# Peptides against a protein of PDB entry 1LOE, part 58

Target 1, 181 residues: chain A of PDB entry 1LOE
Amino acid sequence: TETTSFSITKFGPDQQNLIFQGDGYTTKERLTLTKAVRNTVGRALYSSPIHIWDSKTGNVANFVTSFTFVIDAPNSYNVADGFTFFIAPVDTKPQTGGGYLGVFNSKDYDKTSQTVAVEFDTFYNTAWDPSNGDRHIGIDVNSIKSINTKSWKLQNGKEANVVIAFNAATNVLTVSLTYPN
Target 2, 181 residues: chain A of PDB entry 1LOE as posed
Amino acid sequence: TETTSFSITKFGPDQQNLIFQGDGYTTKERLTLTKAVRNTVGRALYSSPIHIWDSKTGNVANFVTSFTFVIDAPNSYNVADGFTFFIAPVDTKPQTGGGYLGVFNSKDYDKTSQTVAVEFDTFYNTAWDPSNGDRHIGIDVNSIKSINTKSWALQNGKEANVVIAFNAATNVLTVSLTYPN

## One batch from the design tools (peptide; made by RFdiffusion4, then SolubleMPNN)

Design b2_p17_8_s1 (from b2_p17_8, 9 letters changed)
Fold by OpenDDE base, seed 4:
Structure b2_p17_8_s1 (fold): chain B 181 residues (1-181), chain A 17 residues (1-17)
Amino acid sequence: as target 1 above (181 residues)
Amino acid sequence: AVEITSMSFSSELDLSE
């Protein structure tokens, strides 16, 4: 059995185990994906490849990840677009525009993307988001249109703790989010 | 074949939407 584990408690200016894409960077020991400006996309990839599945055998790895994030928007009533935790092929490239959170390149399902994302979506896109218009957590499988969503109340500027776990035996992905303070 | 992936974060801000 192969096991990979990593932890980043502080993000440094020369963080060598991250690949920065777009406007992603580190500042004040935090990973910053975007600035509060129009038309920005930022991504950060863990530079070490992780074996998630075997295409020949169909075997899939279990994983658990946890992180803390902050969305700090100048206007709490006008927040776009959110962010994602995503798993994709190592050669994945940033996708700009369209409201696809920098991950997807169209609103259509595309199995070739081989991308699973957990979105923390703060902007309502009529074409694919839940019709209630709520900010939400979504699970995205090869599509910006989530296979499942749950309403989420953004606490602007507050730290949220997230745990994402995947159980390969049950094929269940779980997401938990808490605002401890 | 073993498929390798990267665990990543992404964000987009597009106020023109």
Scores: peptide ipSAE 0.410, ipTM 0.811, DockQ to the pose 0.027
Fold by OpenDDE base, seed 1:
Structure b2_p17_8_s1 (fold): chain B 181 residues (1-181), chain A 17 residues (1-17)
Amino acid sequence: as target 1 above (181 residues)
Amino acid sequence: AVEITSMSFSSELDLSE
């Protein structure tokens, strides 16, 4: 069995196990993906490749990730666009911003993307988001159009705890989000 | 702003056929 793990409780000014892309940076022991400005994309990648699929056996890794995030928007009634946790090829670069969250380029399924993401989407894009217009958590496979979604109520400025787990045997991805405070 | 305050990750890959 091959295992990979990392834990970051405080994001330092020289966080050597992260690769920062676009507007992403660390300050005050936090990772800032974006500020409340238009047309910005910030990303951070774990610096080492993770063996998620074995070509010889066809086996896929089980994984669990947990993180705490804060979205603090100046206007709680107009918050765009959210963010993702994602897994992508090692040479991944920032993609289309805005509603594509810097991770995808199309609502059409594109297997060449080789990208899986869990989106925390705060802005309704009529072309691909659930028709109820709710802020939502989505599971995205090679497309910004989620294969599954669930409504989520943003608490502006408060910490949210997230756990994402994937069971390879059942091919089930689970996502939980709580506001403990 | 979107901020991440902490994060952990673990993976386990069975390499047996």
Scores: peptide ipSAE 0.771, ipTM 0.962, DockQ to the pose 0.938
Fold by OpenDDE base, seed 2:
Structure b2_p17_8_s1 (fold): chain B 181 residues (1-181), chain A 17 residues (1-17)
Amino acid sequence: as target 1 above (181 residues)
Amino acid sequence: AVEITSMSFSSELDLSE
């Protein structure tokens, strides 16, 4: 069995196990993906490749990740500060198309992208988001158009705790989000 | 702004046929 694990409780100014892309950076012991500036994309990748799928056996890894995030947007009625947790090929590059959260580039299913993401989406895109316009959590498989979504009430400026777990045997991805305070 | 304050990750891959 191959295992990979890491834990970051303080994001340092020279975080060796992260690769920063776009506008992503660390400051005050936090990872900042985006600032309140139009049309910016920031990403951070774990610096070591993770063996998530074995071509010989076809086996897929189980994984669990937990993180705490804060969205602090100046205008709570027009917030475009969504983000994703994602797994993608090692040569993945930031995507700059509007509404694609820096990860995808189409609403059409594209198996060749080999990308799965959990989106925390704060902006309604008519072409692919749930029609109720709610901020939402979505599971994205090779497309920005989520295969499943759930409404999520953003608490601006508050810490949210997230747990994402994937069970390879059942092919089920679970997501939980709580505001402890 | 989007900030991540902490993160952990673990994975396990069975390599047996």
Scores: peptide ipSAE 0.763, ipTM 0.962, DockQ to the pose 0.911
Fold by OpenDDE base, seed 3:
Structure b2_p17_8_s1 (fold): chain B 181 residues (1-181), chain A 17 residues (1-17)
Amino acid sequence: as target 1 above (181 residues)
Amino acid sequence: AVEITSMSFSSELDLSE
């Protein structure tokens, strides 16, 4: 069995197990992805490759991730696009197209991207987002157009706890979000 | 701003056939 694990409770100025891309940076022991303005992309990658799939056996890894995030925008009704947790090939690069959350570049399914993401989307894009216009959590597989979504009410400036788990035996990804306060 | 205050990750890959 191959295992990979890490835990970060304080994001330091020289966080050696992260690779920062775009506008992502650490300050005051937090990771800042963006300053909630449009057309900016910040990303942080775990610095070591994770063995998710074994070519010999065909087995896929189980994984679980948990994190706490805060979106703090001056106007709670005019917030930037949001952010994602994602798994992508090691040579992944930030994507600058508006509305693609820095990870994707098309609403068309592209298996060559080999990217899965959980989006926390705060901006309605008519071309691919749920028609009700709600802020939402989405599961994205090789496309910015989510395979499944659920409405999510942003609490501006409040900490949200997220748990994302993947069960390889059932091929089911679960996402939970709570505001503990 | 979009901030992450803490994060953990764990994966397990069974290599048995």
Scores: peptide ipSAE 0.761, ipTM 0.961, DockQ to the pose 0.906

Design b2_p17_8_s2 (from b2_p17_8, 9 letters changed)
Fold by OpenDDE base, seed 4:
Structure b2_p17_8_s2 (fold): chain B 181 residues (1-181), chain A 17 residues (1-17)
Amino acid sequence: as target 1 above (181 residues)
Amino acid sequence: AVEILSMSFSSELDLSE
């Protein structure tokens, strides 16, 4: 069995196990993906490759990730665009910004992207987001158009705890989000 | 701003056929 694990309790200025892309950086012991400005894409990748799928056996890894995030927007009624946790090929580069969250380029299914993401989407894009217009959590497989979504109430400036787990045996991805305070 | 405060990750891949 191959295992990979890491834990980052504080994001330091010399965080060697992260690869920063675009506008992503660390400050005040936090990872900042973006500031409250338009047309920015910030990403951070774990520097070590994760063996998610084995071509010889066809087996897929189980994984669990947890993180705490804060979205702090100056205008709580106009927040764009959100962010994702994603898994992509090791040579992944920033993709289209805005509603594509820097991870995808199309609402059409594109298997060549080999990207899975959990989006925390704060902006309604008419072309692909749920028609109710709610801020939402979405599971994205090779497309910005989620295969499943659930409405989510953003608490601006508050810490949210997230747990994402994938069970390879059942092929089920679970996402939980709580605001403890 | 979008900030991440902490993160953990673990994965397990069975290599048996």
Scores: peptide ipSAE 0.761, ipTM 0.960, DockQ to the pose 0.939
Fold by OpenDDE base, seed 2:
Structure b2_p17_8_s2 (fold): chain B 181 residues (1-181), chain A 17 residues (1-17)
Amino acid sequence: as target 1 above (181 residues)
Amino acid sequence: AVEILSMSFSSELDLSE
């Protein structure tokens, strides 16, 4: 069995196990993906490749990730301050198309993308987001158009705790989000 | 603004056929 694990409790100014892309950076021991500037994309990748799928056996890894995030968005009805946790090929590059959260580039399913993401989406895109316009958590498989979504009430400026777990045997990905305070 | 405060990750891959 191949295992990979890492834990970052404080994001340092020179975080060696992360690759920063676009406007992503660290400050005050936090990872900042975006600031209140339009049309920016920031990403951070774990610097070591993770063996998530084995071509010989076809086996897929089990994984669990947990993180704490804060969204501090301007007072607006439709604010583009969403983000994703994602798994993508090692040569993945930030995507700049509006509404694609820096990860995807189409609402059409594209198997060759080989990208899965959990989105925490604060902006309503009429072309692919749930029609109720709610901020939402979505599971994205090779497309920005989520295969499943759930409404999520953003608590602006508050810490949210997330746990994402994938069970390869059942092919089930579980997402939980809580505001402890 | 979007900030990540902390993160942990673990994975396990069975390499047996």
Scores: peptide ipSAE 0.773, ipTM 0.963, DockQ to the pose 0.882
Fold by OpenDDE base, seed 3:
Structure b2_p17_8_s2 (fold): chain B 181 residues (1-181), chain A 17 residues (1-17)
Amino acid sequence: as target 1 above (181 residues)
Amino acid sequence: AVEILSMSFSSELDLSE
């Protein structure tokens, strides 16, 4: 088997295993993806390629990721678009289209994107988001239009714990979000 | 602001035929 793992308990000023894109940066041992400013995109990539699919066997990797995040907006009802955890080709670049969370550029399915994301979406886009207008968690496959969503109640300024797991045998991606405090 | 405080990742790829 081929394995890849990393753990970051605090984000340093020169985090060697991350590549920063756009407005993403580290300060006070945290990764800041964006400030509450319109039309900003910040991303951080793991610096080494991950062997997620083997062309010889066709096998796909199992993976698990966990992270703790905070969304802190001056007005809890006036928040930016949110953020994603994503897996994309190594040459991936930030996308600047509004509402696309810096990862996608269309609601149409595009297999050439080769991008999967879990979105934590705080802004309702009528063209593709669930019609109830709720903030939501979504699973995005080659499109900003999620293949599945679930309403999520944002607790402004509170730490959220997330676990995302993919089982290759069942082709099932699971997402768990909790507010421990 | 959107901040990440900590993160871990692990993957396992079976290379058997």
Scores: peptide ipSAE 0.763, ipTM 0.961, DockQ to the pose 0.927
Fold by OpenDDE base, seed 1:
Structure b2_p17_8_s2 (fold): chain B 181 residues (1-181), chain A 17 residues (1-17)
Amino acid sequence: as target 1 above (181 residues)
Amino acid sequence: AVEILSMSFSSELDLSE
């Protein structure tokens, strides 16, 4: 069994195990992806490749990730666009911003993207988001159009705890989100 | 703003056929 793990309890000014892309940066021990400015994309990548799929056996890794995030929008009634946790090829670069969250380029399934993401989507895009218009958590496979979604009530400015787990044997991804305070 | 305060990750890959 091959294992990979990392833990970042505080994001330092020189966080050497992260690759920062676009507008992503660290300040005050936090990773800032965006400052609520239009037409920006901020991303951070773990700097070492993770062996998630083995070509010889076809086996896929089990994984668990946990993180705490804060969305603090200047207007709690108009929050765009959210963010993702994602897994993508090692040479990944920022993609289309806005509703595509800097990770995808199409609502059509595109296997060449080789990208899976869990989106925390705060803005309703009519062309692909669930028709109820709710802010939502989505599971995205090679498309910004989620294969599954669940409504989520944003608490602006509050810390949210997320756990994402993938079981390779069952091919099931689970997501939990809580506001502990 | 979107901020991440902490993060952990672990993976386990079975290499047996």
Scores: peptide ipSAE 0.766, ipTM 0.961, DockQ to the pose 0.918

Design b2_p17_8_s3 (from b2_p17_8, 9 letters changed)
Fold by OpenDDE base, seed 3:
Structure b2_p17_8_s3 (fold): chain B 181 residues (1-181), chain A 17 residues (1-17)
Amino acid sequence: as target 1 above (181 residues)
Amino acid sequence: AVDILSISGSSELDLSE
């Protein structure tokens, strides 16, 4: 059995265990994904590759990740797309295009993407988002069109705690979001 | 399979809307 773990309590200007892509950067010990402008994509990749699937045994690893985030969206009309936690092949590249969160490039299922994402979506895209127009959490598998979603009431400027867990035995991904304050 | 844990955000405009 093999176990990989890591923790980042604060982000520095020379965060060697992260690979930054696009406009992603660190400031004031925070990871900032996008600038306060339109048409921007920012990503941060953990620099050490992980072994989720064992090709020899076929076993899939369990994992648990947690993080804290803040979104500033004082109104509903002046918002960005949101962000994702995602797992992808090591050669993953930033993606552009409206509503794709820098990760996907189509609402059509594309197995070659080999990407699983948990989205925290603040922008309603009529073509693929839930018809109620709510901000939402979604689970995305090889497509920006979520396989499952849940409405999420954003608390502007407040810290949200997220826990994402995958149980390989049951093939269930669990997402929890709370506002402790 | 070798994968990478990541986070991504965007403010791309959806030109179709």
Scores: peptide ipSAE 0.373, ipTM 0.766, DockQ to the pose 0.027
Fold by OpenDDE base, seed 4:
Structure b2_p17_8_s3 (fold): chain B 181 residues (1-181), chain A 17 residues (1-17)
Amino acid sequence: as target 1 above (181 residues)
Amino acid sequence: AVDILSISGSSELDLSE
C-alpha cells in the first residue's frame, strides 16, 4: 500500500510546498489566512496532490491530519467567520467568503463542488447553521450546510490542537479538538 | 480522484502544523 506523508513544523517566507490564495500568507513562522477583519478570504493549498479516491478501482484511502490553530479576535464575543480544513480537486479556487468560508457558494447540495470540509465556524449564519447559535465544528459535504455539527467553545487567542482522521473501511470521519494550555 | 489538502479561512486565524 502506498503511503504519503508530510509535516510542516515552521512556515517560512518561501514555503514552496504551499499554494497561497486570497489573503493567505506566512509570517512569524505561521500560516496566516486572514487579518483581523471580516469578509476576507485566505487559503493555502498543499502543493502536492493526493489520491483520496481511486476513480478506477473505487478504493478510498485512509488519512490522518493534524494541525494547530489560533483564532485571535479583538472582540471575543464578536468573531467571524471561521475556517475550514478541506479536500477539493486540485484546481480549486476561492469561493464565496463570509459565512461560506471561501469554500462553498450555497447551502444547497452541489455535487459538482467535490469538496469535503471540516469547518471551525465562529459565526452564526441563520440560513444554515445550527439553530442554537453555538460556535461549532461541522462536517461539510458539497455544501456549507453541515451534515453534522458539534458545539465548540472558542478560546480566543489560544492554540487549539486538531486531529482529523478518515477510516475508509468504516467510512467515518473523526475530528478532535483540544486546548492543551 | 486527485485532490488537494487545503485550509481556507475568513476570520482572524493563525495556523501551524
Scores: peptide ipSAE 0.379, ipTM 0.722, DockQ to the pose 0.038; fails the geometry check
Fold by OpenDDE base, seed 5:
Structure b2_p17_8_s3 (fold): chain B 181 residues (1-181), chain A 17 residues (1-17)
Amino acid sequence: as target 1 above (181 residues)
Amino acid sequence: AVDILSISGSSELDLSE
């Protein structure tokens, strides 16, 4: 059994433990995935590979991650598209933008994607999102079409605290989001 | 399997909005 942990409280201009893709970058000690511009994808990968699935034993690792994010859109009534926390193979590259959030390419299940994502989705895509049209948190497994969702009220420009935990014994992924201020 | 923890975001906004 091995435990790996890391913490980043301030993001520097030369953040060596992150791999940036697309328009992702650091500024003013913060990680910025996208600016409020059209058709952009930004990603950041933690540079140290991890073993979530042990092919020898068949065991899956427990994990807990926490982060603070801000979505700051110029128009609070027109916000697109959102972001994800995701786990994918180490050679992962940016995928389709827009409603696919740079992580997926289809609403059809594709096991070759080997990607699990927690989405914070601010834009309603008729083809796959919950029909109520609400902004939502979703669990995505090899597809942009979530296996489970919950409505989420965005507070534009405010800091949100997120905790994502996976319990391997129960095979349950838990997501919590709060606005502390 | 070897995996990587990641964050990805996309935008369709316009600064002129």
Scores: peptide ipSAE 0.437, ipTM 0.788, DockQ to the pose 0.023
Fold by OpenDDE base, seed 2:
Structure b2_p17_8_s3 (fold): chain B 181 residues (1-181), chain A 17 residues (1-17)
Amino acid sequence: as target 1 above (181 residues)
Amino acid sequence: AVDILSISGSSELDLSE
């Protein structure tokens, strides 16, 4: 089987293996997705396309990814929407507004989106988020309305470690988040 | 199918992440 792997320990100003969209950029060796303004969207795409599904054989690839992030969200109301790890077609473009995290554009299921995302959602959108209003991790398939969510207690300003794994045999996506410090 | 592995963030208000 073919395997693709990459690792970015420090983000540089000339990060050639990333395609930046919207307001995404690197600073101080970190990837920054959004500016401290309304209606901002920032994205970073791995520059090399990957084959998750083989149309010829029907096979689906396994994958494991890990990353570390920091979110500054001092309260639950006057904050940004959050961010996602997502997989989408190569021609994917930033989506604006509505708390769609720059990825989706509707709470309605749209198979033509062909997008799977793991969201780390810091803002409660009444129209689609879990009614308890908690910050949450969600798995999104072709919609901002998650197919599954779990409450997430944000440690403000602390580094979180995330591991996302997909098992093609079981069609199960697993997400883990820890605060090591 | 060919896909891109990505991350994305947005803000409805005036805070960054």
Scores: peptide ipSAE 0.377, ipTM 0.743, DockQ to the pose 0.028

Design b2_p17_8_s4 (from b2_p17_8, 10 letters changed)
Fold by OpenDDE base, seed 2:
Structure b2_p17_8_s4 (fold): chain B 181 residues (1-181), chain A 17 residues (1-17)
Amino acid sequence: as target 1 above (181 residues)
Amino acid sequence: AVDITSVSGSSELDLSE
C-alpha cells in the first residue's frame, strides 16, 4: 500500500511543498488564490504527485482532505470569487476561461481531462449552474457542469471548515462544509 | 479574494492485484 499525508497550518512565503500557479501566493500565513477582480486565476498544487490510480491493478486511492478558507469580497464588486479543490494530471495548467474556476474549459464531459473538482461557486453561469442561481457546492467530474450540487449559504469573511473524502470501493465522494463561528 | 488558512490531506492506494 502506498500512502501520502501532509498538513499545512501556516503558509510561508516560500512554501516548499506547494507549486503556485497564476496569481496564487502566500501572505500573512495564508494561501491567497486570487484578488476579487475579473480574469484572475490563482492555483496551488501539492508539489509531490499523488499516486491516485494504478494502471497495473486498476485500483484507485482512498483519500481525505480537510481545509479552512475565507472568502472576502470588496464592496466594489458585486460577486465574490469562487474556487475549487481539484485533482488533475501533474502537467495541469491554469485555465483562464470565465466561469471555469481556473480548472475546466468546457461544460462538455471530457474523460481525457482526468480532472475531479469540488467547487465552491459564487457566480451563476446560466449555461451550466443550478437554475435557482444559488451559491453552491458542486462535484465536477471532467466538466464544469457539476454532476451534483447543493446550495451553500456563504458567510462572507468567515472561516469555513471543509472535509472531502473519497471512498474508492464505493466510488463515493463526500463533502462537508461548516462555519464553526 | 479567497484565502486558504489551512490544509491537510491523506491518501491510501492498495497495490494488490
Scores: peptide ipSAE 0.696, ipTM 0.951, DockQ to the pose 0.858
Fold by OpenDDE base, seed 3:
Structure b2_p17_8_s4 (fold): chain B 181 residues (1-181), chain A 17 residues (1-17)
Amino acid sequence: as target 1 above (181 residues)
Amino acid sequence: AVDITSVSGSSELDLSE
């Protein structure tokens, strides 16, 4: 069995196991993806490739990720687009199209992107987001248009706990988000 | 601002046929 694991509780100024892309950086022991400015994208990748699928056996990895995040917008009604957790090919590059959360570039399914994301979406894009207009968590497979969504009420400036787990045997991805405080 | 304050991950891939 091939395994990979990591844990970062304090982000250093030269975090060796992360690759920073775009405007992503560390400060005060936190990973800042974006500041409250328009037209910016920040990403951070775990530096070691993860073996997700084995071509010889066809087996797919089980995985679990947990993280804590804070969205702190100057105005609770003006919180930009949100962010994603994602899995993508090692040569993945940040995407700058508005509303695509720095990961995708189309609402059409594109299997060649080989990208799965869990979006924490704070902006309603009429062309692809759920029609109720709610801020939401979405599961995105090769498209910004989620295959499944759940309404989520943002608590501005509060820390949220997220757990994302994938069970290869059942092919089920689960996402949980809580505000403990 | 979007800040990540902690992150962890683990994966297991069975290589058995």
Scores: peptide ipSAE 0.736, ipTM 0.956, DockQ to the pose 0.934
Fold by OpenDDE base, seed 5:
Structure b2_p17_8_s4 (fold): chain B 181 residues (1-181), chain A 17 residues (1-17)
Amino acid sequence: as target 1 above (181 residues)
Amino acid sequence: AVDITSVSGSSELDLSE
């Protein structure tokens, strides 16, 4: 069995096990993906490749990721655009910003993307987001248009705890979000 | 601003045939 694990509770100024892309950086022991500035994309990748699929056996890895995030928008009414947890090829680079969250380039299914993401989407994009206009959690497979979504009420400035787990045997991805305080 | 204050991850891949 091949295993990988990591834990970061304080982000250092030169965090060795992360690859920073775009506007992502660390400050005050936190990972800042974006500031309240338009047209910015920040990403951080775990530096070690994850063996998620084995071509010889066809087996897929089980995985769990947990993280705590804060969205702190200067205007609680207008909050854009959110962020994602994503899995992409090792050579992945930032993609289209804005509503594409720096991870996708199209609402059309594109197998060449080879990207799965869990989005925490705070901005309604008419072309692909759920018609109710709610802020939402979405599961994205090779497209910014989610295959499944659930409404989520943002608590601006508050820490949210997230757990994302994938069971390879059942092919089920679960997402949990709570505001503990 | 979007901040991540902590993160952890684990993966397990069975290599059995």
Scores: peptide ipSAE 0.739, ipTM 0.956, DockQ to the pose 0.944
Fold by OpenDDE base, seed 4:
Order: sequence, then structure tokens, then C-alpha cells
Structure b2_p17_8_s4 (fold): chain B 181 residues (1-181), chain A 17 residues (1-17)
Amino acid sequence: as target 1 above (181 residues)
Amino acid sequence: AVDITSVSGSSELDLSE
């Protein structure tokens, strides 16, 4: 069995096990993906590749990721665009920003993307987001148009705890989000 | 701003047929 694990509780100025892309950086022991500035995309990748699928056996890895995030917007009623947790090929580069969250380029299914993301989407894009206009969590497979979504109420400036787990035996991805404070 | 304050991850891949 191949296993990988990591834990980062404080993000240092030289965080060697992360690859920073775009506007992502560390400050005050936190990973900042973006500031409250338009047209920015920041990403951070775990530096070691994860063996998630074995071509010989066809087996897929079980995985669990947990993280705590804070969205702190100057105007709690005008927040764009959100962020994602994503899995992509090792040579992945930032993609289209804005509503595509820096990880996708189209609402059309694109197998060549080889990208799965859990989006925490704070901005309604009429072309692909749920018609109710709610901020939402979405599961995205090779498209910014989520295969499944659930409404989520942003608590501006507060820490949210997220757990994302995949069970290979059942082929089920679970996402939980809580505001403990 | 979007900040991540902590992160952890684990994966397990069975290589048996």
C-alpha cells in the first residue's frame, strides 16, 4: 500500500512542501490565496505528487483532506469569486480566473482537464451556477459546472473547518463544512 | 482575502490486484 500524509498548522515564509502559483503566498503564518483585489488567481499545490490511481490494477486511492479557511471581504454582500480544493495533473498551471476559479476554462465537460475540484463559490455565474443564486459548495469534474451543489452561508471573517474525503470502494466524495465559532 | 490557516491530507492506495 502506498500512503502519503502531511500536516501544516503554520505556513512559513519558506514552506518547502508547497508550490505557489500566481498570487498565492504566505504571511502571518497563513496561506493567502488572494487579497481583496480584482483579477487575481492564487494557487498552492502540495509539492509531492499523490499516487491516486494505479493503471495496472485500476485501483483508486482513498484520501482525506482537511483545512480551515477564512474569507474576509470588505463588503460581505459583494464577495467574488470563492476558491477551490482541487486535484489535477502534476504539471497543472493556473487556468481561467474569475468565475472559473483559476482551475477550469469551460462549463463544457473536458476530459483532458483531468481536474476534480470542490468549489466554495461565493459569486453567482448565471451561465453555470445553480439558478437559486445561493453561495454554494460544488463538486466539479472536468468542468466549472458542478455535478452536485449544496447551498452554503458564508460567515465573513470567520474560520470554517472543511473535511473532504473520498472512498474508492463506494466511489463517493463527501464534503463537510462547519463554523465552530 | 481568502486565507488558509491549516491543512492536512492523507491518501492510501492499495496496489494489490
Scores: peptide ipSAE 0.738, ipTM 0.956, DockQ to the pose 0.947

